# Designs tried in a protein design run: peptides against a protein of PDB entry 3T6J. Part 53

Target 1, 375 residues: chain A of PDB entry 3T6J
Amino acid sequence: PIVESYIGFIESYRDPFGSRGEFEGFVAVVNKAMSAKFERLVASAEQLLKELPWPPTFEKDKFLTPDFTSLDVLTFAGSGIPAGINIPNYDDLRQTEGFKNVSLGNVLAVAYATQREKLTFLEEDDKDLYILWKGPSFDVQVGLHELLGHGSGKLFVQDEKGAFNFDQETVINPETGEQIQSWYRSGETWDSKFSTIASSYEECRAESVGLYLCLHPQVLEIFGFEGADAEDVIYVNWLNMVRAGLLALEFYTPEAFNWRQAHMQARFVILRVLLEAGEGLVTITPTTGSDGRPDARVRLDRSKIRSVGKPALERFLRRLQVLKSTGDVAGGRALYEGYATVTDAPPECFLTLRDTVLLRKESRKLIVQPNTRLE
Target 2, 372 residues: chain A of PDB entry 3T6J as posed
Amino acid sequence: PIVESYIGFIESYRDPFGSRGEFEGFVAVVNKAMSAKFERLVASAEQLLKELPWPPTFEKDKFLTPDFTSLDVLTFAGSGIPAGINIPNYDDLRQTEGFKNVSLGNVLAVAYREKLTFLEEDDKDLYILWKGPSFDVQVGLHALLGHGSGKLFVQDEKGAFNFDQETVINPETGEQIQSWYRSGETWDSKFSTIASSYEECRAESVGLYLCLHPQVLEIFGFEGADAEDVIYVNWLNMVRAGLLALEFYTPEAFNWRQAHMQARFVILRVLLEAGEGLVTITPTTGSDGRPDARVRLDRSKIRSVGKPALERFLRRLQVLKSTGDVAGGRALYEGYATVTDAPPECFLTLRDTVLLRKESRKLIVQPNTRLE

## One batch from the design tools (peptide; made by RFdiffusion4, then SolubleMPNN)

Design b1_p11_6_s3 (from b1_p11_6, 7 letters changed)
Fold by OpenDDE base, seed 5:
Order: C-alpha cells, then sequence, then structure tokens
Structure b1_p11_6_s3 (fold): chain B 375 residues (1-375), chain A 11 residues (1-11)
C-alpha cells in the first residue's frame, strides 16, 4: 500500500485568532479508486474555477495544479479528525506556491453510521434517500470544498515595494461597480486581518463553493453520477447542508454569544442564507416527537434548488469572495456575523430550536483505529 | 498549516 503521513503545527481552528496551529499528525493509506476520481476533478479544476461566481480578476492569475489524494486513515492525532484537508492554510502561499488536497475517506464513512431510527430532523420521505446518498454526496462536497473552495480566489496584494498584483485602473468590484479600494498590504494575511472570523468565514466560503459547483453536470459526471442519481446526490448534498445548519446550534453558546466550532458556524450561516432566499426553499418546522417532547423537521424543496437556492448562494458566495479578496474586514465581519447571529426572533426562533437540537442530540461518536490485513 | 473540514458526525 501507498502510505501518506503528515505531522506538525497545521490547523489553527483551536486558536481564537486563527493564527496558531495545533500540533497534529496522521498516518494513512491511499485509496486508489477514490483518488482516481479526485484526479479527474483536478484535471477539470481550471475549467471549473471559471464557473465560480466572480470575475476572473478575482481568481488566481495562474492555476497551479495541486495533488489530491483520498486516504484511509490508520491513525490521526489531534483534537479532531477532518473529512478533508487543504494545505497550506496561508492563502498567499496557496496563491503563489500551490497547495495539496486530501480526502480522509474512511472518516466520511463514520458520518454515515447513523441508524435510520436515530436520524433526526428529516422528513420520513427523505430518510432513506438521505441514508443512501449521504456518503456519495459527502465525497462530492469534500472534493469541491477542498480543491475548488479553499483552492480558489485571489487576494489583492500590494507588496513591500508598492507593486500591486492587480490592475488598479481596470479591475472593478462587481458588488460596487467601482475600482478596488482596499487590499492586503505587505505582512497582512487572511488570518491576521479577519482574525476571529477567518476560519469560519473561509469554511463557509468553501462549503458554499461545494454546494454551488455540485450543481454542475461535469462535477457529477466526474464522480460517476448521471441522471436521477446525479439529481439525488445534489439533493442530498443540499439537504445535508441545511440539516447541518440546524445541528450547528449545538455548538453555539448563548451566554457567551460565541461559536465553538468553525465549520458548524459556517453551516449555520449557509442555512440562514438559504432561509433568507425564501420561496419555500427551506422550511424548518417545530414538531412534537413520538415521546411527546419537542422535535423539528427540515424540508428542502428539491425543485427550488436551482431556481431559488443557486441564485441566493451565488450572490452570497460572490460577496464572500469579494470581501475576502479586497481585505474588507469591516464589510466581511458585518456580513458574516449578521448571518451568524443567533436569536429567538420569529419565524425561526433559533434559540428555541437550539433547545430542541440539544434535546435530540446523540452522544459523540468515537473514531477508533481500524484493523489492517494483508491479502 | 492545513485546513480541517469536519464531516457531520451527528445523527
Amino acid sequence: as target 1 above (375 residues)
Amino acid sequence: MATEDLADLAP
């Protein structure tokens, strides 16, 4: 088997300021079959980047072909095991030097280990479909999230010599219609500027890229899905995201007005965006469970994903990218924290829903080192 | 540093 490993100060999720890496490491074995799919995705990446909802001027000047490998993890040492990895975490390095992508395939499988009877917050009609396609949809989402999410977008920079990496006279901000008015100065980074929201904001951008691009037929084809299967994968991917947004409330601490998990905060933000889109796209309905206790149901209207969901996500994702590219911390914080705010205001009453989420939560899943065999 | 993307482990 082909063995992959890494070790060092890598992820900064545990740093409130997003700057200090946690020491972590893993040993894994290459999954050749899944890696082949990701290789095809990489081969299409340059073209797919053009499908993202920002002008080419806001995308990397030159595409640097990354490595992308699917791994089955044997051992992972850290505070949490991810489903996917994109390194380095420094956007400037990603932009100029390139990056690597890893999917931790067998970690994704753990997420699927939910019994139907314990699957919360979904309509009964969606449960079987969800169970069937959650895995495949996760593969798609993670691939897009890492490669085209974290791997996309340009930071506008003025270097130490005063030179810009963009044409100040011709590049137009698509949101304002004006010339670019802010950028990263020498020594400024994504994390240093956006600080407390940097990690979650970037995860939100990456997740949004996944949802947005999974609608593209070429993406589904790369992963081997066609026809009704492709549509089901799309549906379940979006359904999973909106459900995750609800589940995310577990990781909000009302007393401190803060989030304890960057990815979950990101997913909640996406839920809020899709709820704001309205038109019956997403509906969260408080219910009463069979035990007589509070419950809830999330409904996603499949027929409105492209007509309502995609445009809403497009606008939001473009705003995320533009604010990121221009280093507009004030604008970015206002946008992101606005969607990340949790109140009990109607119609959603998120604080009340949080109580329901906490009431229905299951015990934390534990990932155990797998056995290996020679065949 | 690497970015971690956690799967939804909740049921």
Scores: peptide ipSAE 0.032, ipTM 0.752, DockQ to the pose 0.242; fails the geometry check
Fold by OpenDDE base, seed 2:
Parts: C-alpha cells; structure tokens; sequence
Structure b1_p11_6_s3 (fold): chain B 375 residues (1-375), chain A 11 residues (1-11)
C-alpha cells in the first residue's frame, strides 16, 4: 500500500487570530479506488474554475495541477479529524507553487452511518432521501470545497519592489465598476489582514463554491450521477448545508458574541444568505417533538435552488472573493460579521432556536484508531 | 485548510 503522512504546525483554527498553527500529524493509506473520482475532478478543474462567479482577473493566472487523493487514516494526532484537507494554508504558495488535496475516506464512512430515528430537524419525507444521498453528496461537496474552494481565487499583491501581480489600468472591480483600490502589500497575508474572521471567512467561501458548482452537470457526471440521481444529490447537498447552518448554533456563545467553530460559523452564514433570498427557498419552523419538548424542521424548496438559491449565492460568493482579492478588510468584516450575527429577532428567532438545537444535541461521534490486516 | 471535523458530520 501507498502510505502518506504529514506532521507539523499546520491548522490555525484554535488561534483566535488565525495565525498560530496547532501541532498535527497523521499516517494514512491511499485508497486507490476512491481516489479515481477525485482524479477526474482534477482533470476538469481548470475548466470548472472558469465557472466561478468572478472575472478571470480575480482567478489564478496559471493553473497548477494539484494532487487529490482519498486516504484511510490509521492514526491522527490533533484536536479533530477533518473530512478533507487542502494544504498548504498560504494563499501565495497555492497561487505560485500549487497545493495538495486529500479526502479522509474512513472518516467520511463513520459520518455516513446515520440512524433515521435520530436524524433531527428534517421533515419525514426528506429523511430517507437524506440518508440515501448524504454520502455521495458529501463526496461532491468535499471535493469541490478543497479543490475549487480553497484552490481558487487570486490575491492582488504589490511586491517589495513595487510591482503588481495585476494590471492596475485594466482590471476592474466587478462590485464597484472601478479600478482596484486596495491590495496586499509586501509581508501582508490573508490571515494577517483578516485576522479573527480569516479562517471562517475562507471556509465559508469554500463551502459556497461547493454549493454553487455542484449545480453544474459536469461535476455530477464526474462523480457518476445523471438525471434524477444528480438532482437528488444536489438537493441533499443543499439541504445538508442549510441543516448544518441550524446545527451550527451549538457552537455560538451568546454571552461572548463568539463562535467556537470556524466551519459552523461559515455554515450559519450561508444559511443566513439563503434565508435572505426569501421566496420560500428555506424555511425553519419551530415545532413540538413527540416528547412534548421544542423541536424544529428545516425545509428547502427543491424547485427554487436554481432560480432563487443560485443567484443569491452567486452574488454573495462574488463579494467574498472580491473583498478577499483586494484585501478590503473593512468591507469583508462588515459583510461577514453581518451575516454571522445571532439575535433573537423574528421571524427566525435564532437564539431561541439555539436552545432547541442544544436540547436535541446528540453525542459526538468518535473515531477509534484502526488497524490493518493481511488477507 | 480542512473540511468539517468528524464531530460536525454527526447528525
């Protein structure tokens, strides 16, 4: 078997400023069969990048073919085991040197094991569909999130010699219609400029890329889905995201106005964006469970994903990228923190919903170190 | 960067 490993101070999710890495390491075995789908995605990456909702001037100048491999983890040392990884975490290196993606297959396998009776916040009619397509939809989302999420976009930079990596005279900001007014100076990085929101903001961008591009027929074809199956995968992927946005409230601390999980904050932001789109796309309804205690149901109108959801997400995702590319911290913070704010204002009453989420909380899943055997 | 932790994948 092919063995892969990494070790070092890699992820900065536990640093409030997003700068200091936590010591992490893993040893894993390559799953060749599962890697094949991701290899096909890599083969289409250059073309799919053009489908993202920003001008080519805001995308990387040169496409660098990355690696993408499915891994079965033997041991993982860290605070948490992810479903997928994109490294390195430095935008400049990803832009100029390339990057690597991995999907942790056996971690996903654990996540796929769901019991229908324990599945919260979904309508009964959606539960079977959700169970059936959660795995496949998540494979799609993880692939897009890593490869085309974290692997996309350009930072505008002025180097130490004063040279720009973009044409100041011809590049236009699609949001303002004006020339580029801000950029990263020498020594400035994404994390150093955006600081407390950098990690969650980037995760939100990556998740949004996943939702946006999963609507593309070519993406679903790469993963082997066509016709009604493809539509079901899309539906479940979007449904999972809006549900995750509700579940995210567990990780919000009202007393401190703080989020404890970058990914969950990102998912809540996406939920807010899709709720703002209106037109019946997403509905969260407080209910009473069979036990007489508070419950809730999330509804997603399948027929409005493309007509209402996609345009809303497109506009939001473009704004995220433009603000990131230009290093507009003030604008980026205003946008992101606006959507990340949790209040008890009607109609959603998110603080009340948070109580419901906490009440219905299930035990955290754990992974136990696996072993290997010769047959 | 990493996609959601195992804990986040749980229903």
Amino acid sequence: as target 1 above (375 residues)
Amino acid sequence: MATEDLADLAP
Scores: peptide ipSAE 0.114, ipTM 0.840, DockQ to the pose 0.403
Fold by OpenDDE base, seed 3:
Structure b1_p11_6_s3 (fold): chain B 375 residues (1-375), chain A 11 residues (1-11)
Amino acid sequence: as target 1 above (375 residues)
Amino acid sequence: MATEDLADLAP
């Protein structure tokens, strides 16, 4: 078997300032069959990057072909086991040297084991479809999230010699129509500038890329889905995201006005964006469960994903990227914290919904680390 | 960067 591993201070999610890495390590075995799908995605990455909703001037100057491998984890030491990894966690290195992507396949497989009777917040008509396609849709989302999410976009930089990595005279900010007015100075990084929102903001961007690009026909073809199956995978991927946005409320602490999980905060933000789009795209309805206690249902109108959802996500995703590229911390914070705010304002009444989410909360799944053997 | 942790994969 092909064995991969890493060890060191890698992920900074536990640092409130997003700077200090947690000591982490894993040992895993390559899953050749699943890796082949991601290799096909890599082969199309350069073209797919052009489909993202920002000008080429806001994308990396040179495409650097990354590695992408699906791994079955044998052992993982850390505070949490991720579904996917993109390293290194330095935007400058990603931009100039390249990066590697990993999908932790057997971690994702654990998520596939969903019991229908325990599946919360979905319409009955969606449950079977959700169970059927959750796994495959996760593979698509993780692939896009890592490769084309974390692996996309350019930071505008002025180096220590005063040179810019962009043409100040010709590059135009697509949001303002003006020349670029801010950038990263020497020694400034994404994390150092955006600090408390950096991790969640970047995860939100990556998740948004996944939702946006999964609508592209070529993406589903790469993963082996065609016709009605492809449409179902798209639907379930979007449905899973809006459901996750509701579930995310578990990880919000009202007393401290803070989020305890970066990805969940990101998913809540996306839910807010799609709710703001209106037109019946997403509906959250408080209900009464069979036990007589509060419940809720999330509904996504499949027919409005492309007509309503995609344009809303496009605008939002472009704003995220432009603010990131230009190092506009004030604008970025205003945008992101605005969508990340949790109140009890109608019509959603998110704090009330949080109570419902907590009421319906089930025990967290545990991954028992396996061994391997020859048979 | 990581996509999701175990908590994100809960039903």
Scores: peptide ipSAE 0.070, ipTM 0.778, DockQ to the pose 0.412; fails the geometry check
Fold by OpenDDE base, seed 1:
Structure b1_p11_6_s3 (fold): chain B 375 residues (1-375), chain A 11 residues (1-11)
Amino acid sequence: as target 1 above (375 residues)
Amino acid sequence: MATEDLADLAP
């Protein structure tokens, strides 16, 4: 078997300022079959990057072919086990040297092993479909999230010598129609400028890229889905995201107005964006469970994903990228914190829904090191 | 960076 490992101060999710890395490490074995799918995605990455909703001037000048591997984790030392990884976490290095992507396949498999009777907040008609396609849809989402999410976009920079990595006279901000008015100065980074929202903001961008690009037929073809299966994978991927946005409320602390998990905050933001789109795309309905206690149902209208959902996500995703590229912290914070705000305002009444989410919460699965053998 | 799905780890 091919063994992969890494160790060091890598992820900064536990740092409120997004700067200090947590010491972590893993040992894993390559899953060759799933890795082959990700290699096909890599082969199409340069073309797929052009499908993202920003001008080429906001994308990396030169495409650098990354590695992408699916891994079965034997051991993971850290505060949490991710579904996927994109490293390094330094944008400058990603742009100049390249990056690596991994999907932790057996971690995803564990997440998929949810019993139907314990599956919360979905309509009964969606449960079987969700169970069937959650795994495949996650493979698609993780691949896009890492490779084309974290692996996309350009930061406008002025170096220590005063030179710009973009043409100030010709590059136009697609949101304002004006020339570029802000950028990163020498020594400034994504994390240093956006600070408390940097991690969650970037995760939101990456998740949005996944949802947006999973609509592309070429992506589904790469993963081996066609026809009705492809449409079901798309539907379940979007359904999972809106459900996750509701579940995310568990990780919000009202008393401190604080989010405790960056990815969950990101998913809540996406839910808010899709709710704002309106037109019956997403509906959250408070209900009463069989036990007589509060419950809720999330409904996604699959027929409106392309007509309503995609345009809403396109605009939002473009704004995220433009604000990131230009280092516009004020604009970025206003946008992101606006969607990340949790109140009890109607019609959603999110604080009340949070109580329902907590009431219906199940115990988290424990991931234990598996037994392995050599044949 | 990494993606995590803690919610799906709950039964």
Scores: peptide ipSAE 0.052, ipTM 0.759, DockQ to the pose 0.402; fails the geometry check

Design b1_p11_6_s4 (from b1_p11_6, 6 letters changed)
Fold by OpenDDE base, seed 4:
Structure b1_p11_6_s4 (fold): chain B 375 residues (1-375), chain A 11 residues (1-11)
Amino acid sequence: as target 1 above (375 residues)
Amino acid sequence: MSTEDLADLAP
């Protein structure tokens, strides 16, 4: 089999300042069958990048064809096993040299194992659909998240020689209508500049890209979904995200006013964005469980995904990207921390909902790493 | 960067 591996100080999620990498390594085997879908996505990447809600001037100057492979992980050394990976983590290298994406297929398979009776916070009418399409929707989301999320966007940079990688006279900030007023200086990186919010912010951007682009018919076609199936995959993908935003509250520590998991924080932010969009798109309703204790239900109106949800994400994504590209830490922090704030204010009462989430918490799944055999 | 453990999202 084709073996892939990497090792080193790679991910900085455990660094409160987002700078120091955790020692990580894996050995994996290529899954050729699953890789084929991602190769089709790669083949369409250049066109799909143009569908993202920012001007071409905020996208990479030259498209660099990335690698994308589905992997079955044999061993993973680290604090957590991801579903997908985009490397390298250096933005300058990604935009000038290229990048590689991987989907950890057997990790995703573990996530697919859902028991209906244990599925929390969904309406009964959604449970069967959710179970059916959770796996396929995850494949779509991970592919988009890595390739077109982490793999998209440009950082505006002034190099050590004083040269800009953008035309200061012609490039316009789509949010302000003005010329670009900030950028990354020599030696500044995404992580060093955005620090405590860098990891979660980027994950939020990538997740949002997934939700946004999964609405494109070509994306679903690449993954083999058409007609009603495609619509169901879209619905379940969005439903999963808003549910994840509620589940995310487990990882918030009220006493410290902080988040303990960057991806969960990102998902909560997306939930807040979609709730803010209003118009009945997303509804979280406190309920009483069969045991007489607090429960909750998340409802997503599928008919409003395109009419209400997409425009909300469009605006939000554009803001995320513009602030990232321009190195506007003040603006970025204000935006992101605003959505990441957890209070008990009506109507959502998120701190109260957090109590419900904790009450309904299920045991965490254990991932057992496989072995190989000589046959 | 990565999309981390989805195990926490699925019972």
Scores: peptide ipSAE 0.117, ipTM 0.842, DockQ to the pose 0.388
Fold by OpenDDE base, seed 5:
Structure b1_p11_6_s4 (fold): chain B 375 residues (1-375), chain A 11 residues (1-11)
Amino acid sequence: as target 1 above (375 residues)
Amino acid sequence: MSTEDLADLAP
């Protein structure tokens, strides 16, 4: 078998300032069959990058072909096992040297093991479809999230010699229509500059890329979905995201006005964006469960994903990227924290919904690591 | 960067 491993101070999710890496490591075996799909995705990456909703001037100048492999984890040491990984966690290195992507396939498989009777916050009509396509949709989302999410976008930089990596005279900010007015200076990084929101903001961007690009027929074809199956995968992927946004409330601490999990905060932000889009795209309805206690239902109108959802996400995603590229911390923080704010304001009443989420909370799953033997 | 710990998600 082909063995992959990494170890070190890698992910900074546990650092409030997004700077200090947590020591972690894994040993995994390559899943050749699943890797084939990601190889096809890599082969299309350069073209798919052009589908992202920002000008080429905000994308990497040179495409560097990354590695992407599906892995079955044998052992993982850390605070949590991810579904996918993009490394290194330095944008400058990603732009100039390249990056690697992995999908932790057997971790995803564990996530698929959902009991229908325990599935919360979905309409009954959606539950079977959700269970059927959750796995495949996750494969799509993770692939896009890592490769084209974390792997996309350019940071505007002025180096130590005063040279810019962009043409100050010709590059236009698509949001303002003006020339670029801010950038990263020598020594400034994404994490150092955006600090407390850096991790969650980047995860939100990556998740948004996944949702946005999963609508592209070529992506679905790469993963082997066509026709009705492709549409179902899209629907379930978006449905999963809006549901996750509701579930995310578990990780908000009202007393401290903070989030305890970067990815969940990101998903809540996306939910807020899609709710703001209106037009019946997403509906969260408080209900009463069979036990007589508070419950809720999330409904996503499939027919409005492309007409309402995509444009809303496009605008939001472009804005995220522009603010990231230009190092506009003030603008980025205002945008992101605005969507990440949790209040009890109507119509959503998110603090009340949080109580419902906590009430319906299931015990945290425990992933048991396997061992191997010779046969 | 990585995706979330899926173990934290409720079913």
Scores: peptide ipSAE 0.107, ipTM 0.841, DockQ to the pose 0.411; fails the geometry check
Fold by OpenDDE base, seed 3:
Structure b1_p11_6_s4 (fold): chain B 375 residues (1-375), chain A 11 residues (1-11)
Amino acid sequence: as target 1 above (375 residues)
Amino acid sequence: MSTEDLADLAP
């Protein structure tokens, strides 16, 4: 078997400033069959990058073919085991040297195990479809999230010699219609500038890329879905995201006005964006459960994903990228923290919904570290 | 960068 591993100070999610890495390591074996789908995605990556909603001037100057492998993890040492990984965690290196993506396939498989009777906040009519397609939709989302999410976009930089990596005279900010007015100076990084929001902001961008590009027919074809199946995968992927945005409230601490999980904060932000789009795309309805206690239902109108959802996400995603590229911390913080704010204002009453989420909370899943052998 | 912890990912 092909064995992959890494070890060191890698992820900085536990650092409030997004700078100091947590020591972690894993040992995994390559799943060749599952890797084939991601290899096809890599083969289409250069073309798919052009589908993202920003000008080529805001994308990497040169496409660098990354690696993408599905791994079955044998041992993972760290505070949490992810479903996917993109490394290195340095934007400059991603732009100039390349990057690697991995999907932890057996971790995803565990996530697929959902008991229908314990599935919260979905309409009954959606539960069977959700259970059926959650796994496949996760594969699509993780692939896009890592490869084309974290693997996309350009940072505008002025180096120590004063040279720019973009043409100041010709590059136009698509949001303002003006020339570029801000950039990263020598020594400045994404994390150093955006600090407390950097991790969550980037995860939000990556998740948004996943939702946006999963609408592309070629993506679904790569993963082996066509016709009605492809549409169901899209629907479940979007449904899962809006549901996750509600579930995310568990990880908000009202007393501290703080989020405890970067990815969950990101998903809440996306939920807010899609709710803002209106037109009946997403509806969260407080209900009463069979036990007489508060409950809720999330509804996504399938017919409005492309007509309402996609344009809203496009605008938001473009703004995220433009603000990231230009190092506009003030604008980026204003945008992101605005959507990440949790209040009890109507009609959503998110703080009240949080109480419902906590009430309906299930026990956290655990992964048992496996072994392997020849048979 | 990574996705979230399995415990947070799985419903």
Scores: peptide ipSAE 0.122, ipTM 0.853, DockQ to the pose 0.415
Fold by OpenDDE base, seed 1:
Structure b1_p11_6_s4 (fold): chain B 375 residues (1-375), chain A 11 residues (1-11)
Amino acid sequence: as target 1 above (375 residues)
Amino acid sequence: MSTEDLADLAP
């Protein structure tokens, strides 16, 4: 078998300022079958990048073909096991040297496993479909999230010599219609400028890329889905995201007005964006469970994904990228923190819903060291 | 960067 490993100070999710990495490491075996799908995605990456909702001037000048591999993890030393990884975490290196993507397949398999009777916050009519397509939809989402989410976009930079990596006279900000007015100076990075929101903001951008691009027929074809199956994968992927936004409330601390998990905050933000779109796209309905205690149901109107959801996500995703590229911390913070705010205001009453989420919480699934054999 | 805690998305 092909063995991959890494070790070091890599991810900074536990640092409130997003700067200091946690020491972690893993040993894994390559899953050749799933890796082949990701290789096809890589082969289409340059074309798919053009489908993202920002001008080419906000994308990398030169495409560098990355590696993408599906891995079955044998051991992972760290505070948590991710489903996917994109490294390095330095934008300049991603642009000049390239990057590597991995999907931890057996971690996803754990996420796939669910019992119907324990599946919370979904309509009964959606439960079987969700169980059937959750796994496949996760594969699609993780692939897009890592490769085309974290692997996309350009930072506008003025180097130590005063030179710009963009044409100041011709590049136009698509949101303002004006020339570029802000950029990263020498020594400034994404994390150093956006600080407390950097990790969650970037995860939100990556998740949004996944939802946005999963609507593209070529993406579904790469993963082997056609016709009704492709549409079901899309539906379940979007349904999973809006459900995740509700589940995310577990990781909000009202007393401190803070989020304890960057990815969950990101998913809540996406839920808020899609709720704001209105027109019956997403509905969260408080209910009463069979036990007589509070419950809730999330409904996503399949017929509104392309007509209502996609345009809303497009506008939001473009704003995320433009603010990131230009280093506009004030604008970025205003946008992101606005959607990340949790109140008990009607109609959603999110703080009340949080109580319901906590009440219905199930035990977290864990990965225990797998058994392997040499044949 | 990584996608963490997908296990938390599955009851």
Scores: peptide ipSAE 0.105, ipTM 0.837, DockQ to the pose 0.406

